# Peptides against a protein of PDB entry 5HB3, part 1

Every score and structure here is a prediction.

Target 1, 150 residues: chain A of PDB entry 5HB3
Amino acid sequence: RQMQDRCMSEYNQRIRNAPEGSIDPFRMACYKIIGRCDLSNRSLDGLQTDVNDWIWLQFNLARETDRSLELAGESYGLAELQASIREIGLKHFPKTAAEDTNGSFGMFFYLQILAGMFEQAIAYLYPFSYVDAVHFAIALTYYGLLRPVD
Unless a header shows other numbers, all headers, positions and changes below count from the first letter of the chain.
Peptide ipSAE was made for these designs. It is ipSAE averaged over its two directions, with the distance scale d0 held at 1.0 Angstrom where the peptide's residues are scored. Compare it between designs on one protein only; published cut-offs may not apply.
A fold fails the geometry check if it doesn't show the stated peptide or something in it is severely misdrawn.

## One batch from the design tools (peptide; made by RFdiffusion4, then SolubleMPNN; aimed at target 1 F93; its pose is not in this set)

Design b1_p11_7_s4
Fold by OpenDDE base, seed 4:
Structure b1_p11_7_s4 (fold): chain B 150 residues (1-150), chain A 11 residues (1-11)
Amino acid sequence: as target 1 above (150 residues)
Amino acid sequence: KLDELLKKINS
């Protein structure tokens, strides 16, 4: 708690008082990750990031908040992350093989798998790659992660 | 923004 309070204080002070562009983006990232500062902004400004970095950050910031401890603040957990991934999929990824010009379907499949959206991931992959979808379905079932779709 | 990341993934 003391460390978090310090992080929050330093984070706020730097955001308010530091000259623009003078703040080490890695330091700010540390405050965000360790101190959980400004969780409404789940991005790392000033850093070159890829999708792997993004998803890693989302998982680190996501917490299973005991609903009982949900103080009036915005809760960000797995459910919210999954909702975000769904939204991303609807906006930015191909819905059909005909729409897939860049082979980006695999990335969306990957994001869904990481987020534990196994059934949706398989369903999404199936029209793009039947063989891959079946292989993943078998593997996920073997590990007890895929619920048989009725 | 995720949009920028997605643009990078799709280039």
Scores: peptide ipSAE 0.051, ipTM 0.773, DockQ to the pose 0.569
OpenDDE base, seeds 1, 2, 3, 5: peptide ipSAE 0.047, 0.045, 0.048, 0.048; ipTM 0.762, 0.755, 0.765, 0.769; seeds 1, 3 fail the geometry check

## One batch from the design tools (peptide; made by RFdiffusion4, then SolubleMPNN; aimed at target 1 V51 I88 F93 M107; its pose is not in this set)

Design b1_p12_1_s4
Fold by OpenDDE base, seed 4:
Structure b1_p12_1_s4 (fold): chain B 150 residues (1-150), chain A 12 residues (1-12)
Amino acid sequence: as target 1 above (150 residues)
Amino acid sequence: SKLDELLKKINS
């Protein structure tokens, strides 16, 4: 708790007072990840990142915490992450095979799987690749991760 | 958003 408070204080101070570009982006990342500072901004500025880095960050930031224990009142859990993934899916990924020009459906499927959105992932994949969807469905079911809709 | 940029790159 004390560490978090300190991190938050330092983070806020640096954001407000430091000249642009003077802050070590890695330090800022540490404040965000360890200190859970400014969870409303779930990006790492000044770092070269890819989608894998992004999703990694999201998972690290996503914690099932009791809101009462969070100092900033910012709660970001798995549900919020899943919501974010849904949103980006709606905005940036093909909804149908006909819309798929770049084969990006696989990435969205991947993100959904990582986020534990198994049912949705399978449902999404199905129209793009029936065979793959079935295979994943079988696998997920085998591991008890897929809840078949009765 | 940074994510949007990343996604744009993926979709390019």
Scores: peptide ipSAE 0.222, ipTM 0.849, DockQ to the pose 0.680
OpenDDE base, seeds 1, 2, 3, 5: peptide ipSAE 0.187, 0.053, 0.036, 0.139; ipTM 0.839, 0.753, 0.722, 0.818; seed 2 fails the geometry check

## One batch from the design tools (peptide; made by RFdiffusion4, then SolubleMPNN; aimed at target 1 S43 H92 M107 L111; its pose is not in this set)

Design b1_p15_7_s3
Fold by OpenDDE base, seed 2:
Structure b1_p15_7_s3 (fold): chain B 150 residues (1-150), chain A 15 residues (1-15)
Amino acid sequence: as target 1 above (150 residues)
Amino acid sequence: MDEFLKKLLEELRSE
């Protein structure tokens, strides 16, 4: 808690008072990650990142905390991340094999798996690659992550 | 795919 408070303080101070161009983006990233600073902005500004970095950051920022202890707007957990993934899927990824022009379905499947959306992920993958969907379903079931309907 | 992911990332950062 003390460390988080210090990170937040430093983060805010630098954002507000640092001369233009003097902000070390890596340092700010550290505050973001360690201190969970400014959860409304879940990106690493000034850094060259990819989708893997983005999703990694989302998971690092996501915490299941007692919402009663969090200030308004500071709640970001798995549910919010999953909601974000769903939204991303609806906006940017093919819904059917017929809509798949760039082969991006695998990325959305991947994001859903990472987010623990196993049933949705399998359901999504099935029309694109039924063989892969079956294999993943078997694996997920084996590990108790997918509950087959009895 | 690479171009798609780049565009996606740009949009994700804007949300």
Scores: peptide ipSAE 0.232, ipTM 0.832, DockQ to the pose 0.781
OpenDDE base, seeds 1, 3, 4, 5: peptide ipSAE 0.225, 0.231, 0.225, 0.220; ipTM 0.830, 0.831, 0.830, 0.829; seed 5 fails the geometry check

## One batch from the design tools (peptide; made by RFdiffusion4, then SolubleMPNN; aimed at target 1 F93 M107; its pose is not in this set)

Design b1_p16_6_s4
Fold by OpenDDE base, seed 5:
Structure b1_p16_6_s4 (fold): chain B 150 residues (1-150), chain A 16 residues (1-16)
Amino acid sequence: as target 1 above (150 residues)
Amino acid sequence: SLKEELEKLLAKLKAE
């Protein structure tokens, strides 16, 4: 708690007072990851990142911790990540096969799987690729990750 | 590839 408070204080101070372009992006990343500062911004500004970095960051920030141990407004768990993925899906991905012009459905399926949204992922994939959806459903069920309802 | 498309999309998402 004390460390977190200090990190937040330093983070805010640097954001407000540091000349533009002078902030060490790696230090800021440390404040975000370790200090859990400014979790509303789940990106590493000033760093060149790829998809692996993004995914890694999301899961690190989305830790299942006791929210009472975190500062108010700085809690972020898997549920919030899943909500974010859902929102991304609504905004940026096709809802039906007819809307898919570039095959981007696979990406959203992938994101949902990574986020543990297995039932939703399968449901989403089904209209795009029946065969693939069935195969994934079987596999997920085998490992006890899928709870078929109907 | 899926990875490339994801990176492109993520770039857009970060800009939002």
Scores: peptide ipSAE 0.032, ipTM 0.687, DockQ to the pose 0.414
OpenDDE base, seeds 1, 2, 3, 4: peptide ipSAE 0.029, 0.028, 0.032, 0.027; ipTM 0.643, 0.641, 0.704, 0.620; seed 3 fails the geometry check

## One batch from the design tools (peptide; made by RFdiffusion4, then SolubleMPNN; aimed at target 1 S43; its pose is not in this set)

Design b1_p17_6_s3
Fold by OpenDDE base, seed 5:
Formats: sequence, C-alpha cells, structure tokens
Structure b1_p17_6_s3 (fold): chain B 150 residues (1-150), chain A 17 residues (1-17)
Amino acid sequence: as target 1 above (150 residues)
Amino acid sequence: SRSEEQFEKLLEEALAK
C-alpha cells in the first residue's frame, strides 16, 4: 500500500511538472504497471513493444476485484477488458471465413479465451475451424468452463 | 480507443512477419 501510494504521488508529480518526454519511459511503465497510474491510458509510450507485450499489459492491468475496494485511482477489471476485446473483434478481425485473408481469426480466438469469453470464443471459431472448435468445446466443457447445450 | 489503436498497429506488424 505504501509503495502504491508513493508511486501515485510520484506519477502525479512528474506527469504534471516534468517536461514532455523527459521522464524515462521505463519509469513511467513502472508507474503504470505497479502503481496502476492513469489506467485510462493502457499503453507504454516511448517503448518498443509487440503484440505480445500489449496482450501482457492488458491482462496485467486488469484486476478481478471489487471495484469499490480497488486501491488504484481508476478501476479496470475483467469486464472492461472483455468489452475492449469485443470491440477489437468487431473492428479488426474477420467475422466469417470468407473475410479471413491472413489467418488472424486465431488471434481473436486466443484473446477471447484468455479473457474467459469461452462461449463466444467457440462460437467464433466454429465457422473457421469446425474440428478445432469441437475439440476446444469438449475440453472446456470437461473443465466446467463451457455450458453444454441441451 | 488509444489502446485499441496501438493493438491494431502491433497486430499489423505481427501479421506482416
């Protein structure tokens, strides 16, 4: 708690007082990840990152906790992440097999699975790969993560 | 959102490889 409070204090001070671009981007990343500062901006500016880093960041910033008890000034949980993934899916991923030109459907399936959107993930995957969808459905059902259809 | 825009860029880069 003390560390987080210090991070928030330092972040607020630096973001307000430091010249633009003068703060070490790695330090800012620490404030973001550890201090959960300014969660409305879920990016690491000034750092070279890839898609895996982005995914890692989103899931690390998301907290599955009671929002009323969250110590961070801003709340960002699984629900918000799921909403973001839905929006990303609508905008940036193929909706049908006919629209798939680069095989990116797998990435969206992956994101949905990570976010616990199991039913949606299977439904999405089905038209792209029937066999894979069935396999995942069986596995998820076995572990109680997918409700079987009557 | 800004985050989504960043993802789009990174996704495009990843798919280009």
Scores: peptide ipSAE 0.307, ipTM 0.858, DockQ to the pose 0.815
OpenDDE base, seeds 1, 2, 3, 4: peptide ipSAE 0.291, 0.299, 0.302, 0.300; ipTM 0.851, 0.855, 0.856, 0.856; seed 1 fails the geometry check

## One batch from the design tools (peptide; aimed at target 1 K91 H92 N102 L111)

Design b1_p19_2 (made by RFdiffusion4)
Pose (drawn by RFdiffusion4):
Structure b1_p19_2 (pose): chain A 150 residues (1-150), chain P 19 residues (1-19)
Amino acid sequence: as target 1 above (150 residues)
Amino acid sequence: AAAARAAALHELGKAIMAD
């Protein structure tokens, strides 16, 4: 309780609203991770990072809590992470093979798998490669990670 | 051809990060 309050406030007063270019980029990153500060802007600004660093941060900051009472601020769990993966799909990735030339649909399928969006990930992949979709579904069904129809 | 494909995936990743 104490640390979360001190860390959150310290980050807002003495880092976010501090002189720009004065605070080490990695230090700001360490506070965002350790204290989960500013879950509204889950980026690694000021660092030489790639898409995998961005993905990692989304999951790193995600935490699951019992759905019974409030959290300090807004919650960020698997549900909110999945909602974010969905909008990235509509905005940046194709749905039909005609919209894809470079083989990028695989990235969105990979993202949906990471987020546990198994039903949606398989349904998304099938139009691009039904063979791979069929077998990935077999792998998931074997462990019980695919909700079948009655 | 492989280099152009890798560059397109890189640009796509950067576009996702910018949002």

Design b1_p19_8_s4 (made by RFdiffusion4, then SolubleMPNN; its pose is not in this set)
Fold by OpenDDE base, seed 1:
Structure b1_p19_8_s4 (fold): chain B 150 residues (1-150), chain A 19 residues (1-19)
Amino acid sequence: as target 1 above (150 residues)
Amino acid sequence: MLEQLRKENEQRLLEGLRS
């Protein structure tokens, strides 16, 4: 708790008072991750990152904590992450194979799998790749992660 | 060429995810 509070204090102080261009983005990233600072902005400014880095950050910021201890608007757990992924899917990924112009369906499938949205992931993948969807469904079922219906 | 196109698509996607 003490370290988190210190990180939050330093983060806020630097955001407000540091001269432009003087902020070490790696240091700020550390503060954000450890302190869970400014959860409304779940990005690492000033760093070159990819989608894997982005999703890694989302998981690291997501915590199942007592919501009564968090500031209003800063409740961010697995449920909120899953909700975010759903919204991202609606906005940025193809709904059907006919809409797939850049082959990005696999990335959304990947994000859903990472977030534990197994049934939704398989359902989404099926119209894009029947064979892959079946193989993943078999594997997920074998490990008890997918709940098949009779 | 295909790898470059993939990376470019991922960058565009990332920009969308951050918005």
Scores: peptide ipSAE 0.189, ipTM 0.766, DockQ to the pose 0.540
OpenDDE base, seeds 2, 3, 4, 5: peptide ipSAE 0.187, 0.184, 0.187, 0.184; ipTM 0.765, 0.764, 0.769, 0.761

## One batch from the design tools (peptide; made by RFdiffusion4; aimed at target 1 H92 M107 L111)

Design b1_p22_6
Pose (drawn by RFdiffusion4):
Structure b1_p22_6 (pose): chain A 150 residues (1-150), chain P 22 residues (1-22)
Amino acid sequence: as target 1 above (150 residues)
Amino acid sequence: EEEAEERLEEIEEEFWEKLQED
């Protein structure tokens, strides 16, 4: 309780609203991770990072809590992470094979798998490669990670 | 194998640029 309050306030007063270019980029990153500060802007600004660093951060900052009472601020769990993966799909990735030329649909399928969006990930992949979709579904069904129809 | 790795890197870079534009 104490550390979360001190860390959150310290970040807002002495880092976010501090002189720009003065605070070490990595230090700001360490505070955002350790204290989960500013869950509203889950980016690694000021660092030479790639898409995998961005993806990692989304999951790193996610935490699951019992759905019974409030959290300090807004919650960020698997549900919120999935909602973010969905919009990225509509905005940046194709749905039909005609919209894809470079083989990028695989990235979105990969993102949906990471987020546990198994039903949606298989349904998304099938139009691009039904063979792979069929077998990945077999792998998931074997462990019980695919909700079948009654 | 090298061509598949390069293609994957290009896809990742293109997707990363889209995220930066957002």

## One batch from the design tools (peptide; made by RFdiffusion4, then SolubleMPNN; aimed at target 1 F93 M107 L111; its pose is not in this set)

Design b1_p24_7_s4
Fold by OpenDDE base, seed 5:
Structure b1_p24_7_s4 (fold): chain B 150 residues (1-150), chain A 24 residues (1-24)
Amino acid sequence: as target 1 above (150 residues)
Amino acid sequence: MLSEKEEEEFKKLLEEALEKRLAE
């Protein structure tokens, strides 16, 4: 807590007082990731990132913490991330094989798996690749990650 | 939920990822 408070203080000072472009982007990233500063902004300015970095960041910023102990604007958990992934899926990924033009369904499947949305991931994959869906379902079931259908 | 800006950023990154895969 003391470290977080210090990070927040330093972050606020730098963002307000530092000339534009003078802040080390890696330092700012550290404040964000470790200090959980300004979680409303989930971008890492000044850093070249890819989709893997993006998803990694989302998971790191997501916390299953007591919301009463965190600032309202700093509360973002797995449930919220999962909701975001669902929304992204609805907007940016094919819903059926017929809509698939570039094979991006695999990426959405991957994101859902990472987010722990196993049942939804399998259900999503099934119409695109029956064989793959079955294989993943078996594996997930074996590890106790896939819930049985009621 | 992601803001509109964050969503747009993701979309960009997704497109870049897909392009990269096609280039490989």
Scores: peptide ipSAE 0.329, ipTM 0.843, DockQ to the pose 0.766
OpenDDE base, seeds 1, 2, 3, 4: peptide ipSAE 0.321, 0.317, 0.286, 0.328; ipTM 0.840, 0.838, 0.824, 0.842

## One batch from the design tools (peptide; aimed at target 1 H92)

Design b1_p26_1_s3 (made by RFdiffusion4, then SolubleMPNN; its pose is not in this set)
Fold by OpenDDE base, seed 2:
Structure b1_p26_1_s3 (fold): chain B 150 residues (1-150), chain A 26 residues (1-26)
Amino acid sequence: as target 1 above (150 residues)
Amino acid sequence: SLFNEKELEEFEKLLKKALEERQKAA
């Protein structure tokens, strides 16, 4: 908390005094991740990142933002995240094994897991990899995260 | 949507890159 407050203070000072784009990209990343500063822009400009970095960042920022609501039994941020993941799935990932040309199904499975969409993730994975779906189903059940239906 | 147009565009760009790299490696 103390570090977060310090980061916010420094960020506010620099935003007011520094020219646009003059802040070190790594420092900017620290302000966003640690200080939770300027979360309206959740990109890390100036850094060489990949899709995994993007996923990590977005999910961390989303969950942290919704912390107080989660404690109250609400999950507004999570609901929005899940909706976004569904939309991404419809647009960018195969729906069936027959549509899979590059093995990208695993990434969508991963996104669903990160978003807490466990039942949907397993159901999605099953036609692509029966064995993997069963293994993950067992694991999720063990941790009390999956509601067995069949 | 939780992600704005800019962020979604960035994701699509990165996803495309990742898929291309996977295809190249296969």
Scores: peptide ipSAE 0.174, ipTM 0.758, DockQ to the pose 0.525
OpenDDE base, seeds 1, 3, 4, 5: peptide ipSAE 0.147, 0.140, 0.167, 0.153; ipTM 0.736, 0.709, 0.751, 0.739; seed 4 fails the geometry check

Design b1_p26_3 (made by RFdiffusion4)
Pose (drawn by RFdiffusion4):
Structure b1_p26_3 (pose): chain A 150 residues (1-150), chain P 26 residues (1-26)
Amino acid sequence: as target 1 above (150 residues)
Amino acid sequence: TEEELSEEFWELYQKKMEEEEEEEEE
């Protein structure tokens, strides 16, 4: 309780609203991770990072809490992470094979798998490669990670 | 904010794809 309050406030007063270019980029990153500060902007600004670093941060900041009472601020769990993966899908990735030329649909499938969006990930992949979709579904069904129809 | 995060993800992904294409050309 104490540390979360001190860390959150310290980050807002003495880092976010501090002189720009003065605070070490990595330090700001360490506070965002350790204290989960500013869950509204889950980026690694000021660092040489790639898409994998961005993905990692989304999950790193995610935490699951019992759905019974409030959290300090807005919650960020698997549910919110999935909602974010969905909009990236509509905005940046194709749905039909005609919209894809480079083989990028695999990245969105990969993202959906990471987020546990198994039903949606398989349904998304089937039009691009039914063979792989069929077998990945077999792998998931074997462990019980695919909700079948009655 | 969610829109900005989506643009950042896309820009990083495109830069990664460009690096992989340059390596394949070499």

Design b1_p26_7_s3 (made by RFdiffusion4, then SolubleMPNN; its pose is not in this set)
Fold by OpenDDE base, seed 2:
Structure b1_p26_7_s3 (fold): chain B 150 residues (1-150), chain A 26 residues (1-26)
Amino acid sequence: as target 1 above (150 residues)
Amino acid sequence: MEELKKRIEELWKKGLPHAQEIHNSL
């Protein structure tokens, strides 16, 4: 808690008071990652990042914390991450095999798997690749991650 | 498990260019 408070204080101070162009983006990134500062903005401003960095950051920031302990009223847990992935899927990924022009369905499937959205992931994959969906469903069931609906 | 891992990596790699485009647009 003390470290988080310090990170947040420093982060806010720098954002508010630092002259334009004087902010070290790496330092700000450290505060964001360690202190979970400004969870409404889940990006690393001023850094060149790729999609893997973005994904890593989303999952790194997602914490199941006791909401009562979060001082800033900002909560970002698994539920919020899953909601974000759903929104990304709705906006940017094909809904049906007929819409798939780039073969990007696998990426969205993988994002859902990473987020623990196993049932949704399998359901999504099924129309694109039946064989893969079945294999993953079997594997997920074997590990107790997928609950067969009786 | 290794086969499934390989398959998911293939699916990931195939989607990566599109995902990068999305990332760049956000």
Scores: peptide ipSAE 0.258, ipTM 0.821, DockQ to the pose 0.890
OpenDDE base, seeds 1, 3, 4, 5: peptide ipSAE 0.171, 0.248, 0.199, 0.216; ipTM 0.727, 0.819, 0.781, 0.759

Design b1_p26_7_s4 (made by RFdiffusion4, then SolubleMPNN; its pose is not in this set)
Fold by OpenDDE base, seed 4:
Structure b1_p26_7_s4 (fold): chain B 150 residues (1-150), chain A 26 residues (1-26)
Amino acid sequence: as target 1 above (150 residues)
Amino acid sequence: MEELLKRLQELWEKGLPHAQEIHNSL
């Protein structure tokens, strides 16, 4: 708690008071990751990041913390992450096999799996790769992660 | 399990060439 409060204080102070161009983006990233500062902005400003970095950040920030310890309005848990992934899917990924020109469907499937959206992931994958969808469905069912609709 | 994880990784990697475009739009 004390460390988090300190990170948040330093983060806010730097954002507000640091001269333009004087902010070390890596230091700010550390505050973001460790302190979970400013969860409304889930990006690493001033850093050249890729999709892997973005994903890693989203999942690291998505914590089921005691809501009582989070500042009002800055709750970012699994549910919020899942909602974000759904929105990203709707905007940036093919909805049908006919729309898949780039083979990017697998990435969205992967994101859904990581986020525990197993039913949605299988349903999404099915029209793109029947064989893969079946194999993953079997495995997920075996581990009790997929509820077969009886 | 290992084969499924491998396949999952392959599915991810196939999307990587386009991932930057997605990332830039996020």
Scores: peptide ipSAE 0.466, ipTM 0.909, DockQ to the pose 0.830
OpenDDE base, seeds 1, 2, 3, 5: peptide ipSAE 0.445, 0.399, 0.412, 0.447; ipTM 0.902, 0.885, 0.887, 0.902

## One batch from the design tools (peptide; made by RFdiffusion4, then SolubleMPNN; aimed at target 1 H92 L111; its pose is not in this set)

Design b1_p27_7_s1
Fold by OpenDDE base, seed 3:
Structure b1_p27_7_s1 (fold): chain B 150 residues (1-150), chain A 27 residues (1-27)
Amino acid sequence: as target 1 above (150 residues)
Amino acid sequence: SLEELLEKLEEYWKRGKEYLQKKLLEE
């Protein structure tokens, strides 16, 4: 608790008072990941990152615990992660097969699967690839992960 | 099989990772 409080204090101080561009990005990343500081900003600015790093960060920051037991003032769990994935989907991924010009639909399907959004993932994939959607649906049902969709 | 489905997921990942990377940079 004491260490976390110090991390939060230092993070807040640096973000407010340090000259722009002078903060060590790695240190800031440590405060975010370990100290759970500023969870509303789930990016690592100033570091060379790729999509793998982004996904890693999202899942590592996601903590599904009792909010009353959370030491950090901000909370970010699976529900918030799923909400973020939905938002990304709405902003950046095709809604229909007709909108798919880059073959990117599979990536959004993949993200939904990773986030445990199985019903939504299958529903999304269906218009793009009927065969794949059916295969995944059968498998997910077999493993008890898919529930009936209205 | 589950393995085949995982391979499909990997394919989807490979095809889409560059697209997602580009979009994340635009935000």
Scores: peptide ipSAE 0.229, ipTM 0.811, DockQ to the pose 0.829
OpenDDE base, seeds 1, 2, 4, 5: peptide ipSAE 0.217, 0.197, 0.212, 0.208; ipTM 0.802, 0.787, 0.800, 0.795

## One batch from the design tools (peptide; made by RFdiffusion4, then SolubleMPNN; aimed at target 1 F93 N102 M107; its pose is not in this set)

Design b1_p28_4_s2
Fold by OpenDDE base, seed 3:
Structure b1_p28_4_s2 (fold): chain B 150 residues (1-150), chain A 28 residues (1-28)
Amino acid sequence: as target 1 above (150 residues)
Amino acid sequence: MEELIKEVEEKIKEYWEKGKPVLEEKLF
């Protein structure tokens, strides 16, 4: 708790008071990751990051915590992560096979799988690739992750 | 089942590689 409080304090002080261009982006990243500071902004500003870094950050910041214990009054758990993935899907990925121009549908499928949205992922993949959807459904069922509707 | 799991893992990698540029363009 003391470490988190310190991280949040230093993070907020630097964002508010640091001269423009003087902020060490690596230090800010450490505060973001360790302290879970400013969970509304889930990016590493000032760092050259790729999609792997972004995904990693989303999942590392997501925690199932009692809201009563969260210092900033901001909650970011699995439900919020899943909501973010849904939003990304709606904005940036094909909704139907007819909209698919570059085969990017698989990425949105994968993001849903990572977030534990197994039923939605299979349902999404089905119209793009029937065979793949069936294979994934079998695999997920084998691991007890997909519940067949009786 | 092991063969199917392997095929699924390979498919995940394919999906990732194809989708990565799209996410990079939209997020950064």
Scores: peptide ipSAE 0.310, ipTM 0.844, DockQ to the pose 0.807
OpenDDE base, seeds 1, 2, 4, 5: peptide ipSAE 0.297, 0.309, 0.306, 0.296; ipTM 0.837, 0.845, 0.843, 0.838

Design b1_p28_6_s4
Fold by OpenDDE base, seed 1:
Structure b1_p28_6_s4 (fold): chain B 150 residues (1-150), chain A 28 residues (1-28)
Amino acid sequence: as target 1 above (150 residues)
Amino acid sequence: SAVEKAEELLKKIKEWLEKHKDEFSFLL
């Protein structure tokens, strides 16, 4: 708690008082990841990152910590990540096979699987690839991750 | 098996993602 409070204080002070471009982006990234500072901004400003870095960041920030130890404004867990993935899906990914021009449906399926959104992932994949959806449904059921619908 | 086919699909998705990672700059 004391370390987090100190990190938050230093982060806020630097964001407010430092000249633009003078802040070490790696240091700021450390405050975000380790200190859980400014979780509303889930990007690493000033760093050249790719989608793999983005995915890694989202899942690391979405740690289920004891909410009692986090400042109320800095709570970000799996539920919030899942909500974000749903929103991204609605905005940026094809909803039907007819809308899929570049094969990006697989990426959204993958994000849903990583986030534990198994039922939604299978339902999403089904219209794109029936065979793959069935195989995944069977596999997830085998591992006890998908509950059979009675 | 269904599990093996599921794993193969994930592998294909990962390979596709690596090839097309620049198309997802809108997430950044």
Scores: peptide ipSAE 0.290, ipTM 0.849, DockQ to the pose 0.904
OpenDDE base, seeds 2, 3, 4, 5: peptide ipSAE 0.018, 0.184, 0.015, 0.017; ipTM 0.389, 0.781, 0.372, 0.395

## One batch from the design tools (peptide; made by RFdiffusion4, then SolubleMPNN; aimed at target 1 K91 H92 N102 M107; its pose is not in this set)

Design b1_p29_3_s1
Fold by OpenDDE base, seed 1:
Structure b1_p29_3_s1 (fold): chain B 150 residues (1-150), chain A 29 residues (1-29)
Amino acid sequence: as target 1 above (150 residues)
Amino acid sequence: SMEKEHEELAELYKKVEKELVEKLKKLLE
């Protein structure tokens, strides 16, 4: 929780400090991570862009509505979005590889990443694809979004 | 089939999108 809050705070600071019209560093990081991590599930490639754009829009909307609260350092809208994503995950997405019938785990992984739920995303991905989880963990660590567990 | 998998994922996406949007709207209200 504390790491997530710090990551979100840093993310919010980076977004606010980003020049108008610059690609959100988080979005760029996500694209770089997604682009470098050949998720073995190629079936998501076609939907990935649309999902990414949609999630990005939802994040921006959640942030715009809470701009007054963002000034207070409370990303309330993002916390609520993350809670919603968790609930959606429990309801609609597989928890284990044995439950995965259509490869939808990747979609939930991306939702979590886009929501800044990096630790949870990696933990979720691990039982589905150890290799991908490790690659994403390395990438997220490189970008300072994931702290290695001592 | 790959097409069926894509369709299932698309349907799942629509469900997730709808639920997420509804939740967000409630939060904005």
Scores: peptide ipSAE 0.143, ipTM 0.670, DockQ to the pose 0.033
OpenDDE base, seeds 2, 3, 4, 5: peptide ipSAE 0.142, 0.127, 0.139, 0.140; ipTM 0.675, 0.663, 0.668, 0.668; seed 3 fails the geometry check

